# Ledger of designs, part 106: peptides against a protein of PDB entry 3H8D

Target 1, 122 residues: chain A of PDB entry 3H8D
Amino acid sequence: DMKRQQRFFRIPFIRPADQYKDPQNKKKGWWYAHFDGPWIARQMELHPDKPPILLVAGKDDMEMCELNLEETGLTRKRGAEILPRQFEEIWERCGGIQYLQSAIESRQARPTYATAMLQNLL

## One batch from the design tools (peptide; made by RFdiffusion4, then SolubleMPNN)

Design b2_p18_7_s1
Fold by OpenDDE base, seed 5:
Structure b2_p18_7_s1 (fold): chain B 122 residues (1-122), chain C 122 residues (1-122), chain A 18 residues (1-18)
Amino acid sequence: as target 1 above (122 residues)
Amino acid sequence: as target 1 above (122 residues)
Amino acid sequence: ANPPPPAEAPPEPPPPPP
């Protein structure tokens, strides 16, 4: 349903092991989310020392944000919201297209804006 | 075609009459653009002393940006790109929905992402 | 509910318009 607002967010996270270190010694990761209306469609985590984590709705629900967008408070966090391209560029670089495609093909992906867009590309 | 990237831009403009005034006496307007892929779909101008100008592709082509997105250099202007909602919120407030609807009904609007989205709402 | 990871810092705000 093209009526749903697509919103993208990015927040830094610190690794649990670095939480108590000096700020200069904290390696920042980045948490990315794509919300298709109220619900998350894609999640991505960039880590300083491990491969990116890619997650898609339906397949990875238990590892993804289960809060609706309003519940996350992301819309109220200054600087949290990012441009679609700021998400997509990283998503593409991290192999997100292939990841989502595989999830669709395996029938694990929940239909979202992301799945619809990919299906339009193939 | 849902494959086209929707990108939104905002730049300040100074009224021709204020171009040579001191910076403190320049009333800034705002120029907004929605690009549906390479081509503009909607344009909006906020003026400090006159009603907003709303323009839609097909109907208002001669009054709109005729440059393709790359030609505009907007993608390279720091801070020019804005969130979809930053455009849509102003568009809605300025009566853009009704304006675009009327353009569709009169068969003046060129098919764009914007026209498709509105048709999904109606 | 896995909350979004603890946001240590807000993401970089988009650059201000010119």
Scores: peptide ipSAE 0.032, ipTM 0.583, DockQ to the pose 0.068; fails the geometry check
Fold by OpenDDE base, seed 3:
Structure b2_p18_7_s1 (fold): chain B 122 residues (1-122), chain C 122 residues (1-122), chain A 18 residues (1-18)
Amino acid sequence: as target 1 above (122 residues)
Amino acid sequence: as target 1 above (122 residues)
Amino acid sequence: ANPPPPAEAPPEPPPPPP
């Protein structure tokens, strides 16, 4: 379980409303994912004009990536993979620790590397 | 133990013999490190003109970084930290799996994340 | 590595509606 490969990804996204606009008028968001082995453990979205979205496995499954890591093609997308700290820094800034903690306490979070790490921190 | 942060680094080095040469005459090697928490677990050196050097904790301690991760300043050096796969790919190509396996079998390897992962693979 | 090209949609789920 804890021996599964932890992999982190970030890709830019363009809002649907900006999709056909000139590049200069496209506001980029950022989609982040933490994969604990083949499955997503945490997801985060940074938006230019609304609050960040934080999502954790078990609680937010319906709003998270349902594809396994290989199916996403993220491992093949150059520049998509990021360092753990590049994810965690943003996660922390967005209140991800508190969000995940609350999900654990409410028994909504599925056990992942992220939940295990948080439980070690507390 | 397995919950320790795994961090990987790569820095270029110049051979002592080339240190005072013109930049064009300096052949760069690459120094790689895997830190399992605060301490180095694996080290690797790529040289332009000799075989790679592979080192594993417990066996090769005297030839490896004796500084803890924070003391190295690697975490503060921009561009030094690399993705796990960027280390592992080179490690594998250099025969690191076999090297570590032999160190485990001979009881020379100190238990690390790397030894644990290898034991899961086999 | 160079930044990835912009994606119009991330991996599932699709981007939230504006």
Scores: peptide ipSAE 0.027, ipTM 0.571, DockQ to the pose 0.051
Fold by OpenDDE base, seed 2:
Structure b2_p18_7_s1 (fold): chain B 122 residues (1-122), chain C 122 residues (1-122), chain A 18 residues (1-18)
Amino acid sequence: as target 1 above (122 residues)
Amino acid sequence: as target 1 above (122 residues)
Amino acid sequence: ANPPPPAEAPPEPPPPPP
């Protein structure tokens, strides 16, 4: 449904193990989210020392943000919101297209804007 | 009012200027908040390359989080909440006691749990 | 338990007063 606002967010995170380390030893990760209306459609986690984590709605619900967008407070957080391209560029680099495609093909993906967009490219 | 829950939070931030830099060049700051019930009582910002910013309710309202605690989503954010001591230790090191004391003396501070605690020490 | 969303960046500092 083209009526839902697509919003993208990026926030830094520190690993629990690094919480108490010196600032210089606090390796920063990045958490990315794509919200299709109120609900998350895609999530991505960039870690400094391990592979990126890619998550898509339907398949990975138990690992994704369970809060609706308003509940997250992300919209009220300065610098959290990013441009679609800023999300997609990283998503693509991390193999997100293939990941989402596989989730669609396996019927694990919940229909979202992201699934619809990919289906339009196939 | 001893009935209000005192909750403390710490979250990392990246300076806007570092948003687009390489991860290694993204100097991480830290944002700290003390909430006295639903409203912020103290805020602190640690920067990697400039002095800490200390803010207290009443005096610095225009520079502090205007959202109530629930609106921030901080309570729903893993690892955001910290122990009181984890806040106070940094607050003290940054000169927060003197800062709050001065705000009380100048009648700029709004009454909060923080002001009450300090007044009990004086 | 889903790892809670990583610590969100601080909420936007309120816009500096005009």
Scores: peptide ipSAE 0.031, ipTM 0.286, DockQ to the pose 0.050; fails the geometry check
Fold by OpenDDE base, seed 1:
Structure b2_p18_7_s1 (fold): chain B 122 residues (1-122), chain C 122 residues (1-122), chain A 18 residues (1-18)
Amino acid sequence: as target 1 above (122 residues)
Amino acid sequence: as target 1 above (122 residues)
Amino acid sequence: ANPPPPAEAPPEPPPPPP
C-alpha cells in the first residue's frame, strides 16, 4: 500500500575476519534496507571483495532482516536513516531493478511498495 | 493522496541587510519546504531575530513557493533534501501542528498529505 | 556530513541451519 511509510537505512559493517585487524586493514561493507511500513521490502549488502548481495521480500525472506522496523532500532540509530534516492541509486547500480523484475516474473516477490513502483515503470 | 512522494528540503538564507557584512556578522536563517508531489504543502522559515514563519497550502499560497518542485531546482541542489523527521521536528517545535489544525478548522487549508496525516492523529 | 558512527554489525544473518 502506497499509504505505508517508506523508510531507508544504511549501516556499515566490518567483516568478522577483519574485526581484530588494524583499522587500515578493516574494509567496511555497507548494509542497506528499505522498509515498507514495519516490514523489510528490500535489502542490499555491499562488500569490499565480493559482488553486491540483493534481496527482495518474498524471495529472500530467510536471508533478510526478520525484525520489524521498531525491533531493529534503526530509527533510533543516528545517521542510519537515508533518503530514498540514496538507496535507489545504489540499488540501480547493483542491478536491483532487474533482480526485482525477475523475482516478480517468477512469482517469488511478495507485493511491496517496491514491486508496485516497478510495475508502474514497466 | 498518500501515493504522492513526500519530499522535504532545507536551505539557508542570509538576510538582505547582512549580505555585505563580514561572515561573523551574517546570521543565517533557514528555509524549509514540504512538497506533496509536485506542489508545496508546507513552508517554514527560521529567522535569527524574529519568530518562525509557518505557511500551509491553501491558506498561505501567496506567501509560499509558487514553483513546482522541478522548477525549484531543490532536487538538484546538493544537501538541500532532508528527511521527513528533520522537517517535522522543527515544524512541531514551531507550533506547526496547531497552525495547520487551525487552518483546517477555518477551512483555509487545502487538502494535502499534511492535512490528511493530522486528521488521522486527532 | 559526519561519517555515520561505525554501525554495530548488522544483526548477523541467522546462522545457516546446521
Scores: peptide ipSAE 0.026, ipTM 0.539, DockQ to the pose 0.042

Design b2_p18_7_s2
Fold by OpenDDE base, seed 1:
Structure b2_p18_7_s2 (fold): chain B 122 residues (1-122), chain C 122 residues (1-122), chain A 18 residues (1-18)
Amino acid sequence: as target 1 above (122 residues)
Amino acid sequence: as target 1 above (122 residues)
Amino acid sequence: SNPPPPAEAPPEPPPPPA
């Protein structure tokens, strides 16, 4: 439903192995989320030393945020919320369009705002 | 149409009378815009020494941005784009809900995303 | 610009690599 609020978030994360290292040795990753209403539609993780992780609802539910948007506290976290384009630019760069398309074609993707948008572009 | 991209912008402005004053004597105002696709749906101006100005498409077209979104250059202006909630919080605080409602009731408001959202809330 | 928030754990830690 195009009526659901689309909200996007980005938070930095430090790898568990770097938690106790000096600041200069703590490599920052980035966790990204797209919420289609209360539920996550897409997730993405940028790592300093491995390929990006792309996740889409329906296919990757077990690897994605299980919490509804309110439970995450992301809306209350200052500087966590980002513009749609700030998510999409990274998503596209990481091959997210192809990843989501493949998930739709295989019938693994749950219908979301993201799947609907992609279907309108193809 | 709920399919149109909703984009929100905020830019500071300095009053003409303060242009040549010392920085400490330049009172900043704020110009806000909501674009429903290519066209402005709502505009708002915060002034340091007078009431907020609220404007809605159809009613206030002559006082609103006449340029389409691309022509404004707002999308290319770093830091101009804001989150929907950053607009709505100020809009609500300035009495924008009542202003838009009155414009709908008088049939002065052009149908926009904003009018559709308000009609769903009432 | 607001300083980036402190490095925080994601709302859910990624599952440990299998």
Scores: peptide ipSAE 0.033, ipTM 0.531, DockQ to the pose 0.052; fails the geometry check
Fold by OpenDDE base, seed 4:
Structure b2_p18_7_s2 (fold): chain B 122 residues (1-122), chain C 122 residues (1-122), chain A 18 residues (1-18)
Amino acid sequence: as target 1 above (122 residues)
Amino acid sequence: as target 1 above (122 residues)
Amino acid sequence: SNPPPPAEAPPEPPPPPA
């Protein structure tokens, strides 16, 4: 249902090798999620030292958040929720449009709000 | 070259939603890697709340460690290196044999020490 | 029980110190 609330989240992560370093020596990555209602539709991971990871529902379900949105506690985490554009701007920069397009064309993407929006742009 | 040193590593990770909790409320996951010489051959991720992630070189290169072993700093991280059996025991329990076998059969797995060992068992 | 945090792939370990 396209009436499902689209919610976007961003949380920092610290690499295991940096977890015990002084705060100034911790390189933060960023974990991004798009939830189409209760279930994740897109996931993206920014790392300080490797290419970004792009994940789309249906194709990458094993590597994505398996929790429903309520189970994640993200809605209760102060400052975790972000604006749609704050997700999309990074998604676009990381080649997320092409990634999702390829997943649709290969019939790997599960239909989501994200797939519907992309198909409307093409 | 099958003469490449096989090295295995394990590091804890804390989920972003647990990063700011009291230590007793942090559920640790575990990141495991098998390096076949300088490059990763297998990766495995144990989570406290989702199925294990299994990754094999060639098939899952985009989701695996892209750093060479020296670049990871794992060889310099105290207690990160583990015995081969400490990796294999978890790998087997998680269905890693079947996962790698399927990757070989589908022609997705890059030839590694791991693929060669599996092919010798079958 | 606290909801489990989102399933996150662990980031790659840092490069060695220069």
Scores: peptide ipSAE 0.026, ipTM 0.395, DockQ to the pose 0.096
Fold by OpenDDE base, seed 3:
Structure b2_p18_7_s2 (fold): chain B 122 residues (1-122), chain C 122 residues (1-122), chain A 18 residues (1-18)
Amino acid sequence: as target 1 above (122 residues)
Amino acid sequence: as target 1 above (122 residues)
Amino acid sequence: SNPPPPAEAPPEPPPPPA
């Protein structure tokens, strides 16, 4: 099997309540995604005023991007794609290792590159 | 084995003959590297006035970076690290697939992530 | 300087906070 390409993205989001405010009054969040080939493996949301959201495939499918990578248009969005380390650094800081580990242990996580990597670290 | 982190870098270089010229007379080349964990797996040089240079570990060790990744300071150089696709796109355009394939077939290539990926494509 | 990409809506907006 051709090892699926791991791709990472980050885009800013503005809360709906701030959407029509002046730019200075728009608190910016960040939406992060890890795609393991065409499908999302991990999602993360950084908010200016609430705890970060961590999501992993299999467990959190209903809260995660259901579009395949090409459908998202992220590959065509200049500056959306980020380095793996730029994702992982934030993922680690947000407790993503523990979150994914718990999802694996509970058998809620779908096998992805992320689950395979974590299992190699343990 | 913890899957070695694949990291890609690009830095500009100026030819020695242009080093003391005015900036406008300095033709910029590009030095590219793929590190498979601590060690270089592939190197590529784009020149303004000669064919690109492609180098693969095992075959071209004497012409490649002998420093480990940390010793290079590339991880500390802002803007040096690039996305995998930014390396691969240029690698492909320069005939890197064929170059690496030939090195594998001749048993000159040291096993790396790059060799493993190519073997999965064939 | 690359202009920052316009503030893009996430591909799927986070569900409204409950």
Scores: peptide ipSAE 0.035, ipTM 0.567, DockQ to the pose 0.054
Fold by OpenDDE base, seed 2:
Structure b2_p18_7_s2 (fold): chain B 122 residues (1-122), chain C 122 residues (1-122), chain A 18 residues (1-18)
Amino acid sequence: as target 1 above (122 residues)
Amino acid sequence: as target 1 above (122 residues)
Amino acid sequence: SNPPPPAEAPPEPPPPPA
């Protein structure tokens, strides 16, 4: 259902291995999520020292946030919510369109707002 | 079509009558817009000294922005784009739900994303 | 502008790298 609210979030994360380092030695990553209604549709992780991680619902469920949007508390976290373009610009730059397209073609992707938008571009 | 991109904008405005006043005497209003794809679906104006103005497509077309989203240049205006909740919170507070509902019931509202969302809440 | 939230762990820690 395309009537579901599309919400995008970004939070910084520190790797567990860097958690007890001095602030200057904490490599900051970014965790991104696209929620299609209550459930995650896309996840993306930017790391300072490894390639971006791209995840799409259906294909990568075991690696994605299992919490519904309310359970995450992201809607209550000041500065976590971002504009759609702030997600999409990074998603595109990281090859997210091709990643999702391949997941659709292989029948691994669960239908979401993201899959429907991509299908409109093809 | 619910697949249209929903984009929200807010810009400050100065009343024409205050335009030539000293900055301290310029009462700042806020102009808000919800674009459902290229066309405005809802408009809202906050004024410092009068009630909020609420406008919905179909009913209030003559008082709303006639420019399509690209013509407005709002997408290129730094800090103009806002989160959906930043619009909706003010819209709700100003009685926008009831205003749109009445426009739907009177058959004055043009179908938009906003009308469809309201119909899902009823 | 809201300051970015403090660097918190993601709501679910990424599964440990296999």
Scores: peptide ipSAE 0.034, ipTM 0.553, DockQ to the pose 0.051

Design b2_p18_7_s3
Fold by OpenDDE base, seed 1:
Structure b2_p18_7_s3 (fold): chain B 122 residues (1-122), chain C 122 residues (1-122), chain A 18 residues (1-18)
Amino acid sequence: as target 1 above (122 residues)
Amino acid sequence: as target 1 above (122 residues)
Amino acid sequence: ENPPPPAEAPPEPPPPPA
């Protein structure tokens, strides 16, 4: 339902292999999440050395955050929450529209706010 | 319609009388806006020396921003856009729920995303 | 009209409180 609170988050991550390296040798990745109410609807990961990872609820549940939003602690993490457009801009650049569309067409996507919005565009 | 993009903004203002005073003598107010698509749905003003001003579309149109969102330049103003909760938290503290409810009951409020959300709560 | 007041550059929106 579009009435659910849509919240977006971004946090940096360091590659495990770089965890103990000097700062100049640590390449940051970025983890992004869209929560449709308490549950994740979309996830995205930017990496310095591999293509972006795009994930959508229903299709990619096993690879996505399994915790509800409260359990993640993201709402309590200073600077983690981002504006919708800050998520969507990167999502669009990474081919997220096509990825979600394909998941809908294949009947792999769980209905979420994201699927509803895309279906309204199409 | 809940499908419209909901965007929230906050900008500081200085009292006209303090405009030419030293920084320590300038008390900042805060101007808040909720846009339901291109048009303002709610406006709020915090002042250092008077009660908060609450305004809702339909009732307070003459006292609210008359420009569409694009015309305001708010989307182009760095740091002006805020998260929904950053607006709602202040709105709630200032009695905005009761203010909007009264405007609905008196048939003064124009239907907006804000009115729809409140009607779902009640 | 109560236009958007001429605002000085607002501080960056504070992140959610910890």
Scores: peptide ipSAE 0.026, ipTM 0.530, DockQ to the pose 0.060
Fold by OpenDDE base, seed 4:
Structure b2_p18_7_s3 (fold): chain B 122 residues (1-122), chain C 122 residues (1-122), chain A 18 residues (1-18)
Amino acid sequence: as target 1 above (122 residues)
Amino acid sequence: as target 1 above (122 residues)
Amino acid sequence: ENPPPPAEAPPEPPPPPA
């Protein structure tokens, strides 16, 4: 149901190895999520010292947030919610279009708002 | 097509009568828009000295933005784009749900993402 | 039925700076 609310979130994370370091030595990563209604459709991780991680529902379910949106508490976390374009700009820069397209073509992507939007663009 | 990108904008406006006044005497209103793809679905105006104005596509077309989203330049205006909830919270407070519902019931509302979402909630 | 994927809990937000 494409009528579901599309919501986007970004939170910083500190790598486990850096958790106990001084603030200046904590390299921050960024966790991004796109929720299509209650369930995650896309996830992305930016890291200071490795390539971005791109994940799409159906293909990467085991590596993605399993909690529904309400369970995550993201909607209640100040500053976590971002504009759609703030997600999409990074997604595009990281090669997310090609990643999702390949997941669709391989029949690994679960149908979501994201898959539908891509299908409309192509 | 519910696959269209939903985008929300807010810009301040100064009333024509206040345009030539000193900055301290310029009472700001707020113009809000919801675009369902290229076309406006909902518009709202907050005024310092009169009730909010609520407008929905189909019913209020003559009072609403006639430009498509790209033509408005809103996407290029820094700080104009807002989160969906930033629109919806004000929309709800202004009685927008009832306004849109009445427009649907009277067959005046053009089908949009907004009408579809309301129909799913009811 | 594939076992439910390990819930990668969203990374715990760093505690707000005290």
Scores: peptide ipSAE 0.029, ipTM 0.556, DockQ to the pose 0.028; fails the geometry check
Fold by OpenDDE base, seed 3:
Structure b2_p18_7_s3 (fold): chain B 122 residues (1-122), chain C 122 residues (1-122), chain A 18 residues (1-18)
Amino acid sequence: as target 1 above (122 residues)
Amino acid sequence: as target 1 above (122 residues)
Amino acid sequence: ENPPPPAEAPPEPPPPPA
């Protein structure tokens, strides 16, 4: 099997309540995604006023991006794609290793590149 | 075995003969590297006035970066690290697939992530 | 590099704050 391309993205988001506010009053969050081939493997959301959200495929499918990578348009959006380390650094800081580990141990995680990498570390 | 991190870099270089010229007379080349973990797997050089140089580990070791990734300081150099696709796009345009394939077939290529990926495509 | 203008929404809206 061809190793699926691992691609990482970050986009800013504005809270729904702030969409029509003046730019100065718009607090930006950050939406992060790890795609393992065409499908999302991990998602993460940084918010200005609440804890980070961590999501992993299999466990959190209902809260994660349901679109395939091409459908998202992320690959065509200038500045959306980020380096693997730019994702992983934030993921680690937010407790993503422990979150994914717990999902694997509970058998809630779908097998992905992310689960495979974590299993190789542990 | 933990999958080694694949990291890609690009830095501009000035030809030795142009080092002491006025900035306007300095033609920039581009040095590209693919590191498979600590060691270089592929190297590529774009020149303003000669054909691209393509180099693969095992075959071209004497012409490639001999420093490990940490010794290069590339990971600490702002703007040096690039996305995988930014390397691969140039690699493909320069005939890198054929170059690496030939190196594999002739048994000159050292096994790397690059060789493994190519073998999965063919 | 200037971040692209904020996308109005991620591809999927963040779930409403619980």
Scores: peptide ipSAE 0.034, ipTM 0.561, DockQ to the pose 0.050
Fold by OpenDDE base, seed 2:
Structure b2_p18_7_s3 (fold): chain B 122 residues (1-122), chain C 122 residues (1-122), chain A 18 residues (1-18)
Amino acid sequence: as target 1 above (122 residues)
Amino acid sequence: as target 1 above (122 residues)
Amino acid sequence: ENPPPPAEAPPEPPPPPA
């Protein structure tokens, strides 16, 4: 079985409330995604003025991107794709390891590449 | 079998002859590498004043990096690692497909991920 | 479903010197 390709993406987002503000007043957030093959495994949102949002498949499906990777068009967006380490570094800093671990222990996490990697570290 | 990780790197190099010149006179080249697991599969060198150098494992081993990936320290160099597409785009522009194909047909190419991918396109 | 926000390309980190 060809192991599903792990792909990571980052895109800036502007809050709807800031969309019509002057550029200097548009606080950019960052939307991060980890796709385990066609489906999202982890999502993370960095905000300039609130705590990071961490989301994991199974637990947070309703808050995560429901589109498959191809539907997102992220693969066609120049500069959207990032290296695994660029995702993981932020994920780690935001407490993503503990968040995912807790989701696994609670049996809320859907099995993904991310869950498998963490289970190999424990 | 865990498919070998494909990792791509790019680092600037300065020609030895330009090493002692003023910064403005240091023409940067670019060294590119594709590692198929621990071993290099493709290497490419971009020069400011001469044609690109394309190298493929098996054919060009003596001109390629002999160090395994860990020995290179590339994985520890911030910004050295690049996305596959960043490598492939340059590789394609430099005629890398034809170069690798010719090496395969000549039976000079060592089997790598790169050769396998090309063989699936033909 | 949070739609993927419009992507501006993040700055590529400069490659390290060889």
Scores: peptide ipSAE 0.023, ipTM 0.497, DockQ to the pose 0.075

